Peptides against a protein of PDB entry 7AE7. Designs and how they scored, part 80

Target 1, 321 residues: chain A of PDB entry 7AE7
Amino acid sequence: KVYKDLREFLEVLEQEGQLIRVKEEVNPEPDIAAAGRAAANLGKNQPAVFFEKIKGYKYSVVTNVHGSWQNHALMLGLDKNTSTKDQFYELNRRWDKFPVPPNVVKREAAPCKENVIDKDINLFEILPLYRINEQDGGFYISKASVVTADPEYPDDFNKLNVGTYRIQVKDRDRVGIQALAMHDIAVQLEKAEAENKPLPIAITIGNNPLVTFMASTPVGYNQNEYEFVGALQDGVPMDIVKSDLYDHLYVPAGSEVVLEGHIIPRVRTVEGPFGEFPGSYSGARLQCEVKIDRITHRTNPIFENLYLGIPWTEIDYLMAL

## One batch from the design tools (peptide; made by RFdiffusion4, then SolubleMPNN)

Design b2_p15_5_s3 (from b2_p15_5, 8 letters changed)
Fold by OpenDDE base, seed 3:
Order: C-alpha cells, then structure tokens, then sequence
Structure b2_p15_5_s3 (fold): chain B 321 residues (1-321), chain A 15 residues (1-15)
C-alpha cells in the first residue's frame, strides 16, 4: 500500500488499531504530552494519538505517528506484525530502486494549496502550538520536512534538500531554525550568507509518512529525498508541487501546512532550551531566523508534531532504520 | 494531568 498524504496513513492506523482518537477537548499543556506518555506506556504497540479539539485552537494535533514498529510496518505498506528484521530487509530492497523521480502535479491538483495566507500571518491561527517539554524555551515544530536548495545551483533538482530540523516559534511570522554545520542546509545557508542574500525555504508539516522518514534520514548532498520516497514506495512516484514563492522549491502535494519564507542572512537570535532527550536539555544558542512570507494549507489542517517523552520516543523509531 | 485520570486511562489507554 502507498499513501498520498498523512490523512490516508492516519486512516490505516485507525483501521489497524494503531491510532487513539481523543474527541474531548484537551488543554494543549499538559494534556498532549501526558497522553503521549500514556500511549508510550502501552508497550510495544504504541499508537498514534489524534486530538480533535485543543482548547484555544481551531485545528487538530496528531503525535506519535512513527512511534512504534507496527506504525513503521504500516508506513512501508506491510502487515503491522512484520518483524523489525523483515522491515529492514524490505527497506533495503526498496532502497536499491533509487532513483524514482516524483510526479510534478499542477497547483490546482495539490491539496496543500486549498487555502492561502499571504498577509497578517499568524502561526498560532494555523498550528495548535504547545510546549513539548515543561522547561522548553518556547513552542517547537519538531516534525517538519524543510525544503531548501543550493543557491549556486537552484535548478539542480538533485541538490534539493528535504531535512528535519529543530524549529522554535519566535513570533507570529518568525521561527528559529537549528542549522548545524553537519547539515546540508548549513552548506546552502553559508553560500547565501556569503552574498548577504536570503535563503528561500519551505517548511512542510503533516506529510506522507515516508517523506517524514526520508527527511530524518541522511542522504548525499546530490541525492534528492523525493526520489528515495518513490523507491521506498516500491517504485511508485510521490506527488510534489511547485512552491508559490519560488520556482526552484518543490513541496509534497499532500502537505497539511506549508510555511514559505526565507532565512534572514547574517541574523542570529537566541533559541532554546529544548528537551531533545528525556531529562536532557540543550543550552540556549544563537540560531538562524526564518521570516514566513506565505502559508498554504489544507482545509482543517492537522498539526503533526513529534512525541518526545519517555523512551522509546518517536525519534528513536525514525532513526532506528 | 487533568486529562490523564482513571476514566480516560480506561477509555483510551487500555492495552
């Protein structure tokens, strides 16, 4: 089975008994994190947790989507009881199908384009933001697939980078991003900053689960993550669409929310702390700042965010393969 | 939390 978007995957998770649907209104803090911990305590069959109603917000949240081996098997379109060994074997078999080029769909065919916000941008109106950990220095978007390109080679599709980075919300239309020197985005940013130019960026939220998986998986600088998604779909191309602001950036067609903007050149602001691991906080650091210039989103967008709590955390499953 | 109580534990988080 292949999934076009997060919604098709959530439907399968629910059918397979791997999704808890919370229909009652919850407080964003501490109830989301508390429910994630309660789900983690169920043992090996850790379900996703979908919150239909969050107090003070209009839209829904889903967490722990990749939070178990069952969910990981289902992501690969396998039986939920497929062993970790057989999942690894199948992943490696499919990996050898690289490259599988994506389909570029028309703007009108892309669900992520259903709604547009290009003025009076307020992230809090679109995303039910909450502190993941009690001592976090702010609200984090922890499960975004961030799209950037090489500013020297913007038309080289093989240099298009889709990565997962720590993103702190700084204001209604601003986020901090942790671009470490070991990340491909840092190479691209260095090139832009050398010329004192903004780096175009698209921060995509609520994707096809294999996009999220590949965004968390290191690949070569000249390898496109979307072509690996097609490989992991056993040779079925994924659907991408051109961003609204940039001709050279492509985003998943089925993304729940797309934040289009730019990294401000040579600006660094305080970011953190963040509880990356249970009982461990990163220090506050000077990090890059993104201005959000445009949002596109599906009607009733689902905010997919990472569960971070007691081991095994969702990040452990995303990085285990 | 206010949400994680005996009732909701039994309703949502039963193995």
Amino acid sequence: as target 1 above (321 residues)
Amino acid sequence: SSFINEENQAKYFVP
Scores: peptide ipSAE 0.228, ipTM 0.840, DockQ to the pose 0.023
Fold by OpenDDE base, seed 4:
Structure b2_p15_5_s3 (fold): chain B 321 residues (1-321), chain A 15 residues (1-15)
Amino acid sequence: as target 1 above (321 residues)
Amino acid sequence: SSFINEENQAKYFVP
């Protein structure tokens, strides 16, 4: 089984008993985090948790999508009861198929292009934002696949980076991004900032689960994560589409939300604190700031966000493979 | 320019 988007994966999770659907209206705080913790307490077979209705918001949230070995097996299109060992074996077997180039689809064929917001941008109208941890310094987008290119080699597809970074919402159309020196985005940003130029960025939310997985998996600077997604799909190309603002940026065709914008050169603003692990907060730091210039989204977009709360969190599964 | 050009379109575009 190969998934075109998050929705196809959520359907399979639900069919396999690996999705809890919360149909009652919840408060974004503390109910989302509390329900995530409750789901984590169900043991090793942790389901995703889908919140259909969130007070004060129009759209839904899903958490813990990658939060179990069963969900990882299903992500690979395997039986949900596939052993961790066999999942690793299959992952390694498919990894050797790299590169599998993506399919570039037309704009009209890309679900992420169904709706456009190009003025009066307000992230709170499109994303049901909440504090993941009680002591977080703000609202975080913690499971986005962030697309950037090398500003010296914008037409080199092998240098197109799809990574996962901590993103704090700063304003209606502003986010802080944690670009650490070890991240490929930091290399690209350094090049842009040397010339005092903006770095083009697309922040993609609610993707094909293998895109999210690969965005969280370190690869070489000259290796494209989309070509690994195709490998992990056992040789089936993933679908990408050109961004609206930038000819050299490509986003997953099935993304629920795409935030297109730029990292503001040589600007640093306070980001954090964020509770990366229970009882441990990364301190507040001066981090990069992104201006959002355009949003494209699917009709009734699903905000996929990371579950954090107990040992063997979703991040532990994303990093364990 | 885009990394997608007339020479490499066949690699990336599904007709």
Scores: peptide ipSAE 0.000, ipTM 0.311, DockQ to the pose 0.012; fails the geometry check
Fold by OpenDDE base, seed 1:
Order: C-alpha cells, then sequence, then structure tokens
Structure b2_p15_5_s3 (fold): chain B 321 residues (1-321), chain A 15 residues (1-15)
C-alpha cells in the first residue's frame, strides 16, 4: 500500500484500530497533551489521536501518527502486526531501490494548493497551535518537513533538502528554526548569509508519513529525500509540486499546509525552551528566524504535530529504524 | 484536564 497524503494514512490507521477520533471539542491546553498521554498509557500499540474540534480554532490536530511499531508497519504498507525485525528487513530491501524520482504534478493537481493566503498572514488562523509541554517557551511545529535548496546550485535537484527541525512560532507570520551545524540546512543558510541574502524555505505540515519519516532520517547532502520516499514506497514515485514563491523548491503535493517564506539573513532571536524529553528541556538559544510570506493549504487542513510524553515518543520510533 | 475524565477515559482510552 502507498499513501498519497496524510489523510489516506489516517484512514488506514482508523480502519486498523490505530487511531482514536475525538469528536468532542477540546481545549488546546491541557487536553491535547493529556489525551496523548492517555493514549501512550495503552501500551506498545499506541494509536494516533485525532482531534476534530479545538476550542478557539477552526481546524483539527492529529498527534502520535508515528507513535507505535504498528503505525510504522502500516506506514510501510505492511500488516500492522509485522515484527520490528521484518519491518527492518523490508525497510533495508526498499532502501536499496534508491533513487526513485518523484512525479512533478501541475499546480492544479496538487491538494496543497486548494487555498492561498498571501496577505495578513496569521499562523493561528490556519494551525491550532498549543504548548506541547507545560514549560515550553511557546508553540512548536514539531513534525514539519522543511524544504530548502543550495543557493549556489538551485537547479540541482539532488541538493534539495527535506529535513525536520525544531520550529517555534514567534509571531503571526514568523517562526524560529533550529538549524544545527550538522544539518544540511545550516550549510545552505551559511551560503545565503555569506551574501546577506534570504534563504528560500518551504515548511510543509501534514505529509505522506514516509515523507515525515525521511525528513527525520539523515541522508547525504547530494541525495534527495523524495527519491528515498519513492524507494520506501517499493518503487512507486511520490508526487511533488513546485512551490508558489520559488521555482527551485518542490513540496509534497498532498501537504495539509505549506508555509512559504525565507530565513532572514544574519538575524538570530531567542527560541525555546522546549521539552524534547520528559523532564528534559533544551534551553533557550539564539536561532534563525523565518518570515512567512505565503501559505497554501488543503481545505480543512489537519495540523500534524508530535506527541511528546511518556517514552516511547514519536521521535524514538522515527529514529529507531 | 477537562477532557480527561472517567467518561472520556472509558470512551477513548480503554485497552
Amino acid sequence: as target 1 above (321 residues)
Amino acid sequence: SSFINEENQAKYFVP
């Protein structure tokens, strides 16, 4: 089984008993985090939790999408009861199929382009933002697949980077991003900042689960994560579409929300703290700032965000394979 | 939590 988008995966999770659908209106805090913890207490086979209605917001949230070995098996299109060993063997078998080039679809065929916000940008109108942990310094977008390119080689598709980074919401149209020196985005940003130029960026939220998985998996600087997604789909290409602002950036065609903008050159602002692990906070640091210039989104977009609570967390599963 | 109560625990979070 191959998934075009998050929605197709959530449908399978629900069919397989790996999704809790909460229909009652919840408070963003503390109810989302509390429900995530309650789901985590169900044991090793932790379901995703989908919140249809969030007080003060228009749209939905889903958490814990990658939060179990059963969800990982289903992500690979395997039986939910496939052993971790067999999942590992299948992952490695498919990995060797790299590269599988993506399909570039037309703008009109991309669900992420259904709606556009190009003025008066307010992230709070499109994303049901909440504090993941009580002591977090703000609202975090924690499962975004962030698309950047090498500014010296904008036409080199192999240098297109799709990565997962810690993103704090700073204002209606601004986010802080943690670009560590070990990440490909930091190399690309260094090149842009050397010339005092903005780095083009697309922050994509609510993707095909294999996109989220690959964005969390380190690959070579000259390897495209989308070509690995096609490999992990057992040779079926994924669908990508050109970003609206940048000819050289491609986003997943099925993304729920795409935040297009730029990293402001040579600007650093306070970001954090963030509770990456139970009882452990990554301190406040000076991090890069992104200005959001355009949003595209699906109708009734789903905000996918990490569950962070009692181990095992989604991060543990995303890094375990 | 206003949401996590005995009713919702029984409805959503039963093993």
Scores: peptide ipSAE 0.269, ipTM 0.860, DockQ to the pose 0.023
Fold by OpenDDE base, seed 2:
Structure b2_p15_5_s3 (fold): chain B 321 residues (1-321), chain A 15 residues (1-15)
Amino acid sequence: as target 1 above (321 residues)
Amino acid sequence: SSFINEENQAKYFVP
């Protein structure tokens, strides 16, 4: 089984008994985090948790999508009871199929383009934002696949980077992003900042689960994560579409929400703290700031966000390979 | 939590 988007994966998770659908209206805090912890307490077979109704918001939240070995097996299109060993074997077998180039679809064929917001941008109208941990310094987008390019080689598709970064919401149209020196985005940002130029960025939320997986997996600077997604789909190309603002940035065609904007050159603002692990907070630091210039989104977009709390967290499963 | 109560625990979060 190959998934075009998050929705096809959530359907399979639900069919396989690996998704809890909460139909009652919940409070963003503390109910989302509390339900995630309750799901984690079910043992090793941790389901995703889908919240249809969030008080004060229009749209839904899903968490813990990658939060178990069963969910990971299903992501690979395997039986949910496939052993961790056999999942690893299959992952490695498929990895050797790299590169599998993506299909570039037309704008009219891309679900992420169904709706556009190009004025009066307010992230709170599109995303049901909440504090993941009680001591977090704000609201986080913790499971986005962030697309950037090399500003020196913007047309080199092999240098297109799709990564996962810690993103704090700063304002209605601004986010802080943690670009560490070990991340490919930091190399690209350094080049842009050397010329005092903005770095084009697309922050994509609610993707094909293999896109999210590959965005969390370190690859070579000259390797495109989308070509690995095709490999992990056993040779089936994924679908991408050109961003609206930038000719050289491509986003997953099925993304629930795409935040298009730019990293402001040579600006640093306080970001954090954030509870990356239970009882452990990464302190406040000066981080980059992104201006959001355009949003595209699916009708009734699903906000996919990371489950954090008692081990095992989604990070533990995403990094376990 | 208002949501995580005995009723909802039994409804959603039973092994």
Scores: peptide ipSAE 0.284, ipTM 0.864, DockQ to the pose 0.023

Design b2_p15_5_s4 (from b2_p15_5, 8 letters changed)
Fold by OpenDDE base, seed 3:
Structure b2_p15_5_s4 (fold): chain B 321 residues (1-321), chain A 15 residues (1-15)
Amino acid sequence: as target 1 above (321 residues)
Amino acid sequence: PSFINEEAQAKYFIP
């Protein structure tokens, strides 16, 4: 089974008993994190948790989408009871199908283009933002697939990078991004900053689960994550669409939310702290700042965010395969 | 707007 978007995957998770739907209104804090911890305590078969109503917000949140071996099996279109060994075997078998080029769909066919916001940008109108950990320095977008390109080779599709980075909300239309020197985005940013130019960026939220998986998986600088998604779909191409602001950036056609903007050159602002792991906070550091210039989103967008509760956390599962 | 947690926004913005 192949999924076009997050919604198709959530439907399967619900059918397989791997999604809990919370229908009652919850407080962003502490209820989202508390419910995530409670779900993690249900044992080895940790479900996704879908919050339909969040106090002070219009839209929904889903957490722990990748938070179990059952969810990983289902992501691969396998039986939910498939062993970790067999999942790993199948993953490796499919990996050898690389490259599987994506389908470029028309703008009109892309669900992520259903709604556009190009003025008076306010992230809080679109995303039910909450503090993941009690001591976090702000709100984090922890499960975005961030699209950037090499500014020297913008038309080289093989250098298009789709990565997962720590993103702190800084203002209504600004986010901090942690671009570490070991990340491909840092190479691209260095090139842009050398010329004092903005780096074009698309921050995509609520994707096909294999996009999120590949964005968290290190690949070569000259390898495209979308071509691996097609491989992991057992040879079925994924659907991508051109970004609205940039001809050289392509985003998943089914993304719930796409934040299009730019990294401001040679600007660094305080970011953090963030509880990346239970009991471990990264200190506050000077990090890059992104200006959001345009948002496209599906009607009633689902904010997919990472669960960072007690081990095994969702990040542990994303890193274990 | 009534659908925005303005208190949370004000509390957790880092300038």
Scores: peptide ipSAE 0.007, ipTM 0.385, DockQ to the pose 0.087
Fold by OpenDDE base, seed 4:
Structure b2_p15_5_s4 (fold): chain B 321 residues (1-321), chain A 15 residues (1-15)
Amino acid sequence: as target 1 above (321 residues)
Amino acid sequence: PSFINEEAQAKYFIP
């Protein structure tokens, strides 16, 4: 089984009994985080949690999508009861199929292009934002696949980076991004900032689960995460589409939300604190700032966000292989 | 949580 988007994966999770649907209206805080903690307390068979209605917001939230070995098996298109060992074996077998180039689809064929916002941008109208941890310094987008390119080699598809970074919402149309020196985005940003140029960026939310997995998996600077997604799909190419603002940036065709914009050169603003681990907060520090210039989104977009809680969180499953 | 559907509550949140 291969998934085109998050929705197809959520359907399979629900069919397999690995998704809890919350139909009643919830408060963004503390109910989303509380329900995530409750789901985490179920032990090894943790379901995704889908919140249909969030008070004060129009759209839905899903969390803990990768939050169990069952969900991870299903992501690979395997039986949900596939052992961790067999999942690892299959992952390695498929990894050797790299590269599997993606299909570039037309704009009209890309679900992420169904709706456009190019003025009066307000992230709070599109994303049901909440504090993940009680002491977080703001609202975080913690499970985005962030697309950037090398500004010296923008047409080199092998240097196109799809990574996961901590993103704090700063304003209606601004986010802080944690670009650490060890991340490929930091190399690309350094090149842009040397010339005092903006770095083009597309922040994609609610993707095919293998895109999210690969965005969280370190690869070489000259290796494209989308070509690994095709490998992990057992040789089936994934679908990508050009961003609206940048010809050299490609986003997953099925993304729920795409935030297109730029990292502002040589600007640093306070980001954090964020509770990366239970009882541990990374301190506030100066980080990069992104201006959002355009949003494209699916009709009734689903905000996929990371659950952080007790050990063996969603992040532990994303990093365990 | 009271907002979880009855089936999900029965499966995952019944002590």
Scores: peptide ipSAE 0.006, ipTM 0.338, DockQ to the pose 0.020
Fold by OpenDDE base, seed 5:
Structure b2_p15_5_s4 (fold): chain B 321 residues (1-321), chain A 15 residues (1-15)
Amino acid sequence: as target 1 above (321 residues)
Amino acid sequence: PSFINEEAQAKYFIP
């Protein structure tokens, strides 16, 4: 089975008993984190947790989407009881299908384009933001697939990068992003900053689970994560669409929310702390700042965010395959 | 935005 979007995957997780739906109104804090921890205590088969109603917000949150071996099996379109060994074998078999070029769909065919916000941007109106960990220095978007290109070769699709980065909300239309030297985004940012130019960026939230998986998986600088998604879909191309602001940035057609903007050149602002692991906080540092210039989103967008409450965390599963 | 959203903004934005 191949998933076009997060919603199709969540439907399968629910059908397979790998999703808990919280229908009662919750407080953003501490209830989301508390309910996530409670779900993690249900044993080895940790379900995703879907919060339908969040006090003060219009939209829903889902966490722990990748938070178990069963969820990973289902992500690969396998039986939920597929062994970790067989999942690894199948992943490796499919990996050899690289590259599988994506389908570029028309704007009108892309669910992520259903709604547009280009004025009076307020991230809090679109995302039910909450503190993931009690000691976090702010609100984090922890499970975004961030799209950037090489500013010297913007039309080279092989240099299009889709990565996962630590993103702190800084203002209604601004986020901090941690671009470490080991990430492909840092190479691209260095080129842009050398010329004192903004780096175009699309921060995509609530994707096909294989997009999120590949965005969290290191690949070569000249390898496109979308072509690996097609490989991991057993040779079925994924659907992408051009960003609204940038012809060279392609986003998943099914994204729940797309934040389009730019990294402000040579600007650094305070970011952190963030609890990347239980009991482990990465300190506050000066990090890059993104200006959000446009939002596109699905109607009733689902905010997918990481679960970090109790080991094994969702990050542990994303790194284990 | 609801009052909660404004409070959240005020609490967690570092100016």
Scores: peptide ipSAE 0.000, ipTM 0.371, DockQ to the pose 0.093
Fold by OpenDDE base, seed 1:
Structure b2_p15_5_s4 (fold): chain B 321 residues (1-321), chain A 15 residues (1-15)
Amino acid sequence: as target 1 above (321 residues)
Amino acid sequence: PSFINEEAQAKYFIP
């Protein structure tokens, strides 16, 4: 089975008993994090948790989408009871199918383009933002697939990078992003900053689960993550669409929310702290700042965010495959 | 707008 978007995957998770719906209105804090922790206490078969109603927000949140071996099996279109060993063998078998080029769909065919916000941008109107950990220095977007390109080779599709980075909300239309030197985005940013130019960026939220998986998986600088998604779909291409602001950036056609903007050159602002692990906070540091210039989103967008709780965390599952 | 959690923003939003 192949999933076009997060919604198709959430439907399967629910059918397989791997999703809990919270239908009652919850407070953003502490209820989202508390319910996530409660779901983690259900043992090794941790379900996704879908919050339909969040007090003071219009839209929904889903957490722990990748938070179990059952969810990983289902992501691969396997039986939920497929052993970790068999999942690994199947993953490796499919990995060897790289490259599987994506389909570029028309704007009119892309669900992520259903709605546009290009003025008076306010992230809080689109995303039910909450503090993941009690000591976090702000609101985090922790499961975004961030799209950037090499500014020297904008037309080289193989240099298009889709990665997962720590993103703190800094203002209504600004986010901090952690671009570490080991990340492909840091190489691309260095090139842009050398010329004092903005780096074009698309921050995509609520994707096909294999996009999120590949965005968290290191690949070569000249390898496109979307071509690996097609490989992991057993040779079925994924659907991508051109960004609205940039001809050289492509986003998943099914993204729930796309934040298009730019990394401000040679600007660094305080970001953090963030509780990456229980009882472990990565301290506050100077990080890059992104200006959001345009939002596109699906009608009733789902904010997919990382569950951070008792080990194994969702990040441990994303990195363990 | 009535759909924005102003309390959450005021508490945790650092301008």
Scores: peptide ipSAE 0.000, ipTM 0.316, DockQ to the pose 0.078

